# Ledger of designs, part 33: peptides against a protein of PDB entry 7PB4

Target 1, 105 residues: chain A of PDB entry 7PB4
Amino acid sequence: KMLNIKEYKEKLLSTLGEFLEDHFPLPDRSVKKKKKNIQESSVNLITLHEMLEILINRLFDVPHDPYVKISDSFWPPYVELLLRNGIALRHPEDPTRIRLEAFHQ
Target 2, 218 residues: chain B of PDB entry 7PB4
Amino acid sequence: DALQMAVGYFEKGPIKASQNKDKTLEKHLKTVENVAWKNGLASEEIDILLNIALSGKFGNAVNTRILKCMIPATVISEDSVVKAVSWLCVGKCSGSTKVLFYRWLVAMFDFIDRKEQINLLYGFFFASLQDDALCPYVCHLLYLLTKKENVKPFRVRKLLDLQAKMGMQPHLQALLSLYKFFAPALISVSLPVRKKIYFKNSENLWKTALLAVKQRNR

## One batch from the design tools (peptide; aimed at target 1 Y8 K11 L20)

Design b2_p9_7_s1 (made by RFdiffusion4, then SolubleMPNN; from b2_p9_7 with V2L E4D)
Fold by OpenDDE base, seed 2:
Structure b2_p9_7_s1 (fold): chain B 105 residues (1-105), chain C 218 residues (1-218), chain A 9 residues (1-9)
Amino acid sequence: as target 1 above (105 residues)
Amino acid sequence: as target 2 above (218 residues)
Amino acid sequence: SLVDLHLSL
């Protein structure tokens, strides 16, 4: 059972990887650091794939508290995308925490 | 100058010591409004003020006024738009502010310096079609952004499902017609041949300002 | 389903 879940997870992530990269890429922050002191906090944003991986891992590793805290590495459009499509849910008491919604077959 | 002081006020926030915070706010807001409507704003000023308007730092009335005066002198940076979309997703702005932003984005679309990064946001804009208040303006934005590579079977299905739910809306029909143009094999349904594409007049609020911007940049 | 995720995305 656990092996099948891990295999299913890997298959899910691999299948989604290309799709997510093609259709929901991170914006290139590589616009030249022109010297203006915009303290754009150099927060490394994670990919949507990595975000999903974190959520899936949390669901399997800690099923009794499957919530992940939204960090500064979580690009807000990705969070909104997951929430709007019912892929993730906010914690009822803590809007800074989200969990993967179990896709009921 | 007065504009730099006003922008600096919004960026840094109110200096604690002002007894008359509201009068100071109004003074700076009027300064920004006056310059924006007369001359337009520099790309850097738009970058700062647009993010402020969407961050929830100020009240909805102030944010609305700031957003209404996001009129470029020359160009808008695509980076400002990308950052703005991020702020929209944080949920600190009102629904009316979101609608106003999409109206602004459509109205100012030609003044955005580059489209490469905005095109990467295509999927996020497409996901906003499910919001009934945003849908007309998002359809218009997507109509401006859509390339052949964006026309995918799953998006066609979503548009058709949306049409089934909300009926044959002119803005949705316009987008579907464009999709059919790029990928006729994906859209088996007969679309009415519309001689004219009709979107809500998103630019109406800025019509005079946009004419002035175009004249200054000629 | 994965399809539903692809459809939801």
Scores: peptide ipSAE 0.035, ipTM 0.854, DockQ to the pose 0.044
OpenDDE base, seeds 1, 3, 4, 5: peptide ipSAE 0.034, 0.031, 0.034, 0.034; ipTM 0.843, 0.840, 0.848, 0.847

Design b2_p9_8 (made by RFdiffusion4)
Pose (drawn by RFdiffusion4):
Formats: structure tokens, sequence, C-alpha cells
Structure b2_p9_8 (pose): chain A 91 residues (1-28, 43-105), chain B 212 residues (1-189, 196-218), chain P 9 residues (1-9)
């Protein structure tokens, strides 16, 4: 069961990365890829379940943040505009 | 054959400025509906015309008439429905066309050969609940399509939030009752739906439904 | 949609 989940996870992640690079590229400060941004968000969601918010730095391309906000993937902090969290789809 | 000429004409897409083209389009569309309302269309022709109508090609009236004449002689391929859901996801489709398509998918539900691949698009179907123009028809569709595996906690939470936003609507209540039946531990709280008139009820479709 | 279905298969 574990190995099956692992194979599925790895396949999903690789295909997701390819899809992101194909459909959500950077334009050309130092910006990070959307993949790294999603990785940071996923890591913070499970590492700190009581505070899954990550600060928005200059490396976050505003179009990516807005994209994640429009599609219900990322959620804004009720008071602090510089923080965003990942939607807890698992619960 | 008389129908294949119209299918090919619609596959060619819209043509030049109209000198006599309006009459030609009308003749082809009349031929298709005559065939559809007399004895029905085959699976291949439906696969072609449904996806042509749900694409950006042709105006709204042509797509509306094509959708209103999408009556199967036998069955409907599920791959055609998958491509139709992909065309809906493209977004170059009219709202009224989307409502008509969801009404058609509800009406033609028992005439799709397989529904497992359609159930795999449960997520795409559920996401359309945000749109309050598609909400009743999407709820009617999910009432038919929902299995036990589809009742995930996230969806229950989002459906409860939507109930709180819109109120206890009949279609939302019916879908929530189905979710309660399938997963009572995730939440506490088929049949009549408004605007559920079968627009595609021909006589032969009726005898096929009774034979079903 | 096709990508999703390929993943599911």
Amino acid sequence: KMLNIKEYKEKLLSTLGEFLEDHFPLPDVNLITLHEMLEILINRLFDVPHDPYVKISDSFWPPYVELLLRNGIALRHPEDPTRIRLEAFHQ
Amino acid sequence: DALQMAVGYFEKGPIKASQNKDKTLEKHLKTVENVAWKNGLASEEIDILLNIALSGKFGNAVNTRILKCMIPATVISEDSVVKAVSWLCVGKCSGSTKVLFYRWLVAMFDFIDRKEQINLLYGFFFASLQDDALCPYVCHLLYLLTKKENVKPFRVRKLLDLQAKMGMQPHLQALLSLYKFFAPALISVKIYFKNSENLWKTALLAVKQRNR
Amino acid sequence: VETYLEIEE
C-alpha cells in the first residue's frame, strides 16, 4: 500500500512539475519558480500545522500569488497581507 | 449521405461572409435535427457535433440548436462526454450553452455507455458549484453521479459553506442528503429538481427510456 | 483534463 502511494505521489509530482513549466513559466530581483513556491507552501502546511502562513517576499512573483489566490489554492491571512497559507485539502 | 454532408460542413467550421451561406447552414442544421428527431444520431456523429457546439466555433444559435438536437439513436460514448467536459474547462463557451449542456447530461444520463470515466471528472463537476447560474443543474448532475468514494471531507465542508452562503436550497439539500447517506460521520444532513424538463424527449427516446 | 486522466490511469 505504501509503495503504491509512493509511486502515485512521485508520478503526480513529476507530471505536475512538467505541467507547471509548460503552462506557468517565469517572465525571463531574483524570482523563484512556482514549483518552489508550492513546495514552500506544502512544507509549511505540514511542518507547522498551527501556523501554516508564510511571508510574501520579493521573490514571490505577484502574478503567481494572485493565480494561487484566484484558484482557491492559496488563502490570505485575515489581518496580515504579507502572509498566505495553503488550503488544507486533506481535511 | 444526407447527414454526413452536414457533419462535414460543421467540421469545416465557419466559412466566409454570407451570400447564400445562411441558407446552406440552415439546410445542414435542418437535416441534422430532422434525422435526430426522426430516429436519432449515432455515437460518432454525436461525438463530433457535441464537441463542435461546445467549442468556440459557430455562434450561440447554432450551438444551441445542435445541443437541442443531440439525441442518440442507441448510446453515447463516454469519451465524447470527457472531451465535452474538457471543452467546458476551456472557457470559450457561453453560459446558456453550459446550462443547456448540463441539462442535456442530466437528461441523457442513462444513455451513456459507461460512467466511470465521467465519475473521474467529479472534481471538475464539483468546482462548478461556485457559479450560481450552474448551481442547480450541477447539483442535479452530482446527485446522479455521486458514489461513496466521491464524498470527501473537503467537499462536505465546501458544500456546507455553500449552503450557509446560499441558504437551504432544494438542490443543495438533496445533494447534502446524499452526502449524509454516504458519509454520516463527516456530517449530519432525489428527486425533484427545478428546470428539469426533458427538452430532448422524442417518441423514440421515450420508447428507449421505457425499454431501459 | 487529459493529464489528470493519464495520472489516474

Design b2_p9_8_s1 (made by RFdiffusion4, then SolubleMPNN; from b2_p9_8, 5 letters changed)
Fold by OpenDDE base, seed 2:
Structure b2_p9_8_s1 (fold): chain B 105 residues (1-105), chain C 218 residues (1-218), chain A 9 residues (1-9)
Amino acid sequence: as target 1 above (105 residues)
Amino acid sequence: as target 2 above (218 residues)
Amino acid sequence: VDLYLELKK
């Protein structure tokens, strides 16, 4: 059962990954580091594939609390994409937390 | 100068000690509006103010007024647009602000310095077609952005599905016609030959301002 | 739902 889940996860991630990378790539932030002292914390944004992997892993690792806290590494368009397409849901009481929906039906 | 003070006010927020917060806000907003409509704004000023308008830092009325005066003196940075799209997805702006943003983006499209990063956002714009309020303006934006490489079978299916749901809308027909031009094999449906492509906002809110910008940059 | 359905296909 666990092997089938891992294989399914990998297949899902691979199939999704190629599609998502082709159609929803991260914009190249020309981080013109203008030297002004404002510590613009260059938060490294993660890929949509990595975001999905985090959500899937959380669902399998902690099924009783499958919610992931949205970090600064989560690009808002990706979060919105997941929510709009019913792939993820926000926590009813904490909008900063999201879970993978597809496996809760 | 007065403009720098106004931009600084919006960037830093209201200083707690001012008893007349609303009067100060209105003063700075009018300063921005006057300069924007008269001379246009620098790319740096647009970068700051556009993000503020979409961040939800101020009320919807203020955000709307700021967005309406995002008129460039010369160019708009593509980075500002990318950041703006990010803010749209945070959900702190109203639906009306989103509509206004897409109208603005279409109106100001030629003044954006580069298109490479905006083209990478194609998929996100396409996903917004499902929003009935945004659909007409998103179709217009996509009409401007679409390249042959963007025309995929799944997107064709989605557009046809939208047409089935919403009916034969002029803006959808315009986009479908462009798709058929790039990839005729993907669209078997006979599209009505329209002599003129009509998008909503043929007369944008910025028509006079844009003419003035073009004249100054000639 | 549509993206998810397309990805499941």
Scores: peptide ipSAE 0.030, ipTM 0.826, DockQ to the pose 0.044
OpenDDE base, seeds 1, 3, 4, 5: peptide ipSAE 0.021, 0.027, 0.018, 0.018; ipTM 0.820, 0.819, 0.847, 0.821

Design b2_p9_8_s2 (made by RFdiffusion4, then SolubleMPNN; from b2_p9_8, 4 letters changed)
Fold by OpenDDE base, seed 5:
Structure b2_p9_8_s2 (fold): chain B 105 residues (1-105), chain C 218 residues (1-218), chain A 9 residues (1-9)
Amino acid sequence: as target 1 above (105 residues)
Amino acid sequence: as target 2 above (218 residues)
Amino acid sequence: VERYLELLK
């Protein structure tokens, strides 16, 4: 059963990976290091693929609490995309937490 | 100068000690409005003020007024647009602010310095077609952005499904016609040959300002 | 797998 879950996760992520890279890439922040001293906290944004991987892993690893806290690495358009399309759901009491919608019934 | 003070006020927020916070806010807002409509704003000023307008730092009335005066002196940075799209998705701005932003984006499209990063947002804009309030303006934006490489079978299907749901809307027909031009094999449906492409006049709010910008940059 | 793709498409 565990091997089947791992294989399923890998297949899911691999199938989504190409599509997500082609159609929902991160904008290239030209980090032109212009020396302006503003500690722009270079928040490293993760890809949509990486975001989904986190959500999928949480769903399978902790099915009783499948929620992930939205971090600064989560690009807001990705969060909105997942929520709007019903791929993810917000926690009813904590809007800073989201879970992957389980289609495995 | 007065503009720098006004921008600084919006960026740093109101200093606690001002007994007349509303009067001060109005003064600075009027300063920004006056300069924007007369001379336009520098790209750096637009970058700062656009983020403020979409961040939810101020009320909807203030945000609306700021967005209406996002008029460039020369160019708008594409980075400002990308950041703005991010702020729209945080959920701190109103639906009316989102509509106004897309109207602004269409109206100011030619003044954006580069389109490479905006083109990467194609999938995101396409996903926004399902929002009934945004759909007319997003169709117009997509009409401006669409390349042959963006015309995919799944997007064609989504557009046709949307047409089935909302009917034959002029803005949707315009986008479908462009898709058919790039990929005629993907669209078997006979689209009425519309001689005129009709989008909502998003530019009407800035018509006079846009003419002035074009004259200054000649 | 196909369901997630359909929701993103």
Scores: peptide ipSAE 0.516, ipTM 0.925, DockQ to the pose 0.044
OpenDDE base, seeds 1, 2, 3, 4: peptide ipSAE 0.505, 0.508, 0.514, 0.504; ipTM 0.924, 0.924, 0.923, 0.923; seeds 2, 3, 4 fail the geometry check

Design b2_p9_8_s3 (made by RFdiffusion4, then SolubleMPNN; from b2_p9_8, 5 letters changed)
Fold by OpenDDE base, seed 4:
Structure b2_p9_8_s3 (fold): chain B 105 residues (1-105), chain C 218 residues (1-218), chain A 9 residues (1-9)
Amino acid sequence: as target 1 above (105 residues)
Amino acid sequence: as target 2 above (218 residues)
Amino acid sequence: VDLYLELLK
């Protein structure tokens, strides 16, 4: 059963990967290194695919607390996309934590 | 420069617990408004102030006033728009601010220096069509952004489903007509031939300012 | 649900 879940996970992630890359790519932040001290916090944003992988992994690794803390690497539009489409759910008491919802069916 | 001091105030925040916080804020806000409407703002100033308006750093009334005066002297950086969309998704701005932003984006669309990164946001804008308050303005934005490569079967289905839900809205019909133009095989439904495409007048708030910007850049 | 379903199809 666990193997089937892992295979399903991999298949899901692979199928989603191409779609997500084509339709929801990260914007190329031309870090114009203008020398001015705008600490544009070079926060390394992760892809939507990577975000989903993190959420899925957390669900499998820690099923009793399947919530992931939203980090600075989480691009807000991706978070909103997941929440709005019912793919993820915010923790009822901590809005900085989200879990995968779609796989709880 | 009075404008630099005003922008600096909004960027750094109110330093001292001065008893006259509200008066100081109003003074700087009026400075920004006056310069923006008379001369327009530099791209760097818009970058700073737009982020501030959408970040939730100040109250809704202040944010609304800042957003209303995001008038370019020459161009708006596409990076500023990308950052702004990110702030909209953080959920610290009001629904009215979101609507105002999309109205602003449509009104200022021609003044954005590049469209490549904005085109990458197509999927996110499309996802916002389900918001009833945003839908008219998002349709207008998508009408400006849509290329042949964006017209996919799943998006056609979503638009048709949306039409079934909300009826034959002029803004939705305009977008569907464009989709049919790019991909007639995907839309089997006969669309009424509308001679005139009608979107909500998003530009009305900035009409005079936009004319002035165009005249200065001739 | 719709996006997820579309992604799964």
Scores: peptide ipSAE 0.046, ipTM 0.846, DockQ to the pose 0.046
OpenDDE base, seeds 1, 2, 3, 5: peptide ipSAE 0.046, 0.040, 0.042, 0.042; ipTM 0.842, 0.826, 0.837, 0.837

Design b2_p9_8_s4 (made by RFdiffusion4, then SolubleMPNN; from b2_p9_8, 6 letters changed)
Fold by OpenDDE base, seed 2:
Structure b2_p9_8_s4 (fold): chain B 105 residues (1-105), chain C 218 residues (1-218), chain A 9 residues (1-9)
Amino acid sequence: as target 1 above (105 residues)
Amino acid sequence: as target 2 above (218 residues)
Amino acid sequence: VDLLLELKK
């Protein structure tokens, strides 16, 4: 049963991956590293596919606390996309945490 | 200069615990407004101030005034727009600010230096069609952005579904007509031949300013 | 989005 869920997860993620890459790519931020000393930590943004993978993994690994903390690597438009479409939900008490909704029904 | 001081105030915050914080804020805001409407702002100034207006650092009234004076001297950087869209999604700005931003984006569209990265945001803008308050303005934006490659079956379905829910809105019809132009096989429904494409935002808040910008850059 | 919505379903 767990293997089937993992396989289903992988298949789902793979199918979604192409779609997400085509329709919701990360903008090419030519962050010209202007040398100004403020370590604006060039936070590496993750793909929407990677974000979904994190959310799905958390749901399976820690089903009693399926929430993921929003990191600086989470591009805000992706977070908004997931929330707006009801794919993810914010934690009621901590708006910095989100969970995958689709599997909680 | 006065403008640099004003921009610096908004970027770095108030330097001195001045007892008259509100007067200082108003002074700097008026400085930005005056320069923007008379001469326009440099791309770097717009980059800074646009992010501030959308970041939630200041109150809605201040943010609205800043956004209203985001008038370019020459061009707006595409990067500024991409960053701005990110801030819109953080949820620290009001719904009215979001509407104003899309109005601004449509109004200033021709002054954006490049469109390549904005075109990559097509899917995000399209997703915003579900917001009733944004829908008219997003349709107008999409009308400006849409290429043949963006016209997909799933997007056609979404637009038709939206039309079924909201009725035959002029802005939706305009976008659907463009979709039909690029991909006639995807839209079997006969769209009424409207002689004039009408977007409610044909008269933007920046009409006079835009004319001045065009005149300066001729 | 449709695929994601289909995933919700």
Scores: peptide ipSAE 0.073, ipTM 0.865, DockQ to the pose 0.042
OpenDDE base, seeds 1, 3, 4, 5: peptide ipSAE 0.071, 0.064, 0.070, 0.069; ipTM 0.867, 0.852, 0.864, 0.862

## One batch from the design tools (peptide; aimed at target 1 F103)

Design b2_p10_3 (made by RFdiffusion4)
Pose (drawn by RFdiffusion4):
Structure b2_p10_3 (pose): chain A 91 residues (1-28, 43-105), chain B 212 residues (1-189, 196-218), chain P 10 residues (1-10)
Amino acid sequence: KMLNIKEYKEKLLSTLGEFLEDHFPLPDVNLITLHEMLEILINRLFDVPHDPYVKISDSFWPPYVELLLRNGIALRHPEDPTRIRLEAFHQ
Amino acid sequence: DALQMAVGYFEKGPIKASQNKDKTLEKHLKTVENVAWKNGLASEEIDILLNIALSGKFGNAVNTRILKCMIPATVISEDSVVKAVSWLCVGKCSGSTKVLFYRWLVAMFDFIDRKEQINLLYGFFFASLQDDALCPYVCHLLYLLTKKENVKPFRVRKLLDLQAKMGMQPHLQALLSLYKFFAPALISVKIYFKNSENLWKTALLAVKQRNR
Amino acid sequence: SVLYQMVEQL
């Protein structure tokens, strides 16, 4: 069961990365890829389940933040505009 | 054949400015509906015309008439439905066309050969609950489509939030009751749905439904 | 839409 989940996870991640690079590229400060942004969000969601918010730096391309906001993937902090969290789909 | 000429004409897409082209389009569309309302269409023709109508090609009236004449002689391929869902995901489709398509998918539910690959699109179907114009029809579709495996906690939470936003609507209550039946531990809380008139009820489709 | 679905599947 564990190996099957692993194989599925790795396949989903690789295909997701390819899809992101194909459909959500950077334009050309130092910006990070959307993949790294999603990785940071996923890591913070499970590492700190009581505070899954990550600060928005200059490396976050505003179009990516807005994209994640519009599609219900990322959620804004009720008071702090510089923080965003990942939607907890697992619960 | 008389129908294949119209299918090919619709596959060619919209043509030049109209000198006599309006009459030609009308003749082809009349031929298609006559065949559809007399004895029905085959799976291949339906696969073609449904996806042509759900694409950005042709105006709204042509797509509406094509959808209203999508009556199967036998069965409907599920791959056609998958491509139709994908065309909906493209976004170049009219709202009224989307409503008509969901009404058609509800009406033609028992005439799709397989429904497992369609159930795999439960997520795309569920995400359309945000749209309050598609909400009743999407709820009617999900009432038919929902299995036990589809009742995930996230969906229960989002449906409860939507109930709180819109109120205890009949279609939302019916879908929530189905979710309760399938997963009572995740939440506490088929049949009549408004605007559920079968627009595609021909006599032969009626005999086939009774034979079903 | 596709992105949302793939992310949801994570």

Design b2_p10_3_s1 (made by RFdiffusion4, then SolubleMPNN; from b2_p10_3, 7 letters changed)
Fold by OpenDDE base, seed 4:
Structure b2_p10_3_s1 (fold): chain B 105 residues (1-105), chain C 218 residues (1-218), chain A 10 residues (1-10)
Amino acid sequence: as target 1 above (105 residues)
Amino acid sequence: as target 2 above (218 residues)
Amino acid sequence: MTLRLLIESL
């Protein structure tokens, strides 16, 4: 059973990788370091693939609390994309936490 | 400069201790509005104010007024648009603000300095077609953005499903017609030959202002 | 496939 889950996870991530890179790439933040003091925190955004990997890992590692806290590295459009497509669900009491939905079948 | 003071006020936020918060806010808002409609705003000013309008820092009425005066003097930075789209997804702005933003984005599309990063958001905009309130404006935006490379079988299927759900909407028909133009083999369905493409609210709030911007930059 | 359909097909 665990081997099948790991294999399924790897297959899922592998299949999603190319699709996500092609259709949902990160915008190139050409942060031209023009010195204007807006400390837009140079938070490195993670890819949608990496975000899904985090969600999948959390579901498998901590199935009783499968929620991941949304960090500053989570690009809001990706979060919305996952929620809107029913891939992720917000925690009912904490909107800053999301879980993977599709794998509870 | 009065505009710089006004922008600085919005950027720093309301000072908690001011007894006349509303009067000060209104003064600065009117300053921004007057300059924007008369001369347009610099790209840097739009960058700051657009983010403020969508961040939920102020009330919906203020955010709406700020967004309505996001008129460029010359160009809008693509980076400002990308950041703005990010704010829309944080959920701190109203549905009406989201609609207004997409109307603004369509109206200002030609004034955005580059489109490469906006084109990367194609999939995100396409996913927003499911929102009935946004759908007409998103179709218009996608009509402006769509390249042959964006026309994929799964997107064709999704558009046909939306048409089945919503009926033969003019904005959806316009987008489907464009898809059929790029990839006729993917769309077996006969589309009505429309001589004119009509998008909802083709008369934008900024028509007069944009004409003035175009005249100043000639 | 949509992202959802892709996930559901796996």
Scores: peptide ipSAE 0.063, ipTM 0.802, DockQ to the pose 0.227
OpenDDE base, seeds 1, 2, 3, 5: peptide ipSAE 0.119, 0.056, 0.044, 0.047; ipTM 0.842, 0.843, 0.631, 0.838; seeds 1, 2 fail the geometry check

Design b2_p10_3_s2 (made by RFdiffusion4, then SolubleMPNN; from b2_p10_3, 6 letters changed)
Fold by OpenDDE base, seed 2:
Structure b2_p10_3_s2 (fold): chain B 105 residues (1-105), chain C 218 residues (1-218), chain A 10 residues (1-10)
Amino acid sequence: as target 1 above (105 residues)
Amino acid sequence: as target 2 above (218 residues)
Amino acid sequence: MELRLLVESL
C-alpha cells in the first residue's frame, strides 16, 4: 500500500512537472545585482513542482500535522496560486503554514 | 533633491521620533505626486515606490495615492512588474489596490521596457480571472499578452465556464475572440461579430499623463 | 481550479 502511494506520488509529480514548467515557470530574475551593498540574501526560489512535492511529502510523512511553513524560497505567486485554486489551505491559527488540501474527501 | 528625499522617506519609513509624522508623509507624498504628473518618474523610482505601495508598509489611502502616480518619465522596468505581482500575492494590499494595479498595468503596458518576463506570468494572470473584481482588467491584460502558444484547450474551457457563470461579458468576449483568432479549432462556439472590442477604460485615470509621456519620448 | 482539476485527475 505505501509503495503504491509512493509510486502514485511520483507519477503525479512527474506528470505535473512538465505542465507546471510550461505554464507556471519562475521568472528569470536576471537581477543584475548592481553592487549596492544591500545584502539582499539571494534566496533561491523553488519551482512550483518542488513546492508541491514538499506539500505532498509532508502530508504523507506527517498526516496528523501536514502543514509546511512558508519559507523565503516559496515564491508568493505560487503560494497564492495553490491557495486560490484550493490545492492548499492555510493553517487556521498560523497563516505562515500551509497544507495540501485533501481532494478525496 | 526633494524627490530623492521623498522616495527615501518611503523606502526607509518614518523616523519614530517625529511628532508630525502625518505632515511629513503628506509633504513627501505631494512631492512624488507633483513630479510624477509633471515629468514622470525614473524607472528606479517606480521600482521602489511601486513595491512600497503593494507591500502593505503604509495604509491603503497612501498606497492608492502612490500607485496612482506611478507614471514613467520614459520606461517601466519589467522587473518592477514581476516584483509587484509577487507583492500582490502576499496579500498585504486591499482588493481595491489589486484592481488599481491591474488598471495601471494595462494603462502603462506600452511603457514597460520588455515583455519576456511578464509573458511568463501569463498563467498567474489567467488564474486571477476567477476574481470577479479583477476579471475585466485581467481580460484586458491577457488580451495584450496572449500569443498563439498561450491558447490551450484547458484555458478555452475555463473561459467558457466563466462565460457560463458570469454571462456574455464584453471583456470575456474580447478575449475569447482573440483565442478563436489564434486557435479556431478550439472554439466551436459562434462568437458575436463585434466590430469594436470594448474594455473598461482602465487608462482614464492616466490619460493626460500618458499623452504627456508619449510627447516627451517622441 | 485548473491546477486542482489537473491534480485531481492524476
Scores: peptide ipSAE 0.053, ipTM 0.826, DockQ to the pose 0.259
OpenDDE base, seeds 1, 3, 4, 5: peptide ipSAE 0.052, 0.050, 0.051, 0.042; ipTM 0.821, 0.812, 0.823, 0.820; seeds 1, 3, 4 fail the geometry check

Design b2_p10_3_s3 (made by RFdiffusion4, then SolubleMPNN; from b2_p10_3, 7 letters changed)
Fold by OpenDDE base, seed 3:
Structure b2_p10_3_s3 (fold): chain B 105 residues (1-105), chain C 218 residues (1-218), chain A 10 residues (1-10)
Amino acid sequence: as target 1 above (105 residues)
Amino acid sequence: as target 2 above (218 residues)
Amino acid sequence: MLLRLLIESL
């Protein structure tokens, strides 16, 4: 049975979610230090699961330009985890863009 | 205050127009070094300077000197450590700076105010075990951080694979012994009963400074 | 490694 590409994607995301929540949880940045106006950009970090979901979705939805721009919501340790494990690749000309590695080659 | 001026210089960065950039840099660096080794630094000063040392804003020599003087007066903020690990991942620091950071983190571990967020970084530290230069220090850090919930079958396999590759390293044996303590069913291999755990950090670069910090905070 | 293995195993 050809598992529909959609069902495969959903199963992949579900299995990754459980694994990533257990092993790579986000640090809680919610330490409300009251006083000093250091504009720590209140950018909400996305989970590693959400980051992978974005990358997977981009690969399927726009296969001719599968690159996602790294935003301030992308926690740098997660970006590096994906790159170092060969799960993602940087764009050769724009280091601010990453794509999911196509493992099916 | 001379220290505040020095920290402010590193935070703002070098003024492009200064003809004597190197002399000014050296003056401020010496100010930070002198205060850090004599009295320690406030948590806020460590937060600023640690981020600077790992951000790649300055050259490796300057970053190394800053990192060597990250000695607390009282405590180090856990948030500063989380931010520092983030910078390590960005890859703007040298391999030698990474080694120095892990040595620092192990040395200063007891002075970090909280461990909850650092424990969430367990997976990132564990991934650094494959770096031969980092492995001894990462094993020591993981030995300090490991809880029962961190001991998973895949991590056991990775540690055994590393042992097969590197041999029976004392630091790896220490970590494996702790893993076996928490999860004996996952480790069938007989580990040598070592009465004393030895990590390479017997010669802590900060030993004298840390003794002084502990004496001031008693 | 493990995440890659997980992706490859799915």
Scores: peptide ipSAE 0.050, ipTM 0.781, DockQ to the pose 0.230
OpenDDE base, seeds 1, 2, 4, 5: peptide ipSAE 0.041, 0.045, 0.040, 0.033; ipTM 0.575, 0.660, 0.691, 0.587; seeds 1, 2, 4 fail the geometry check

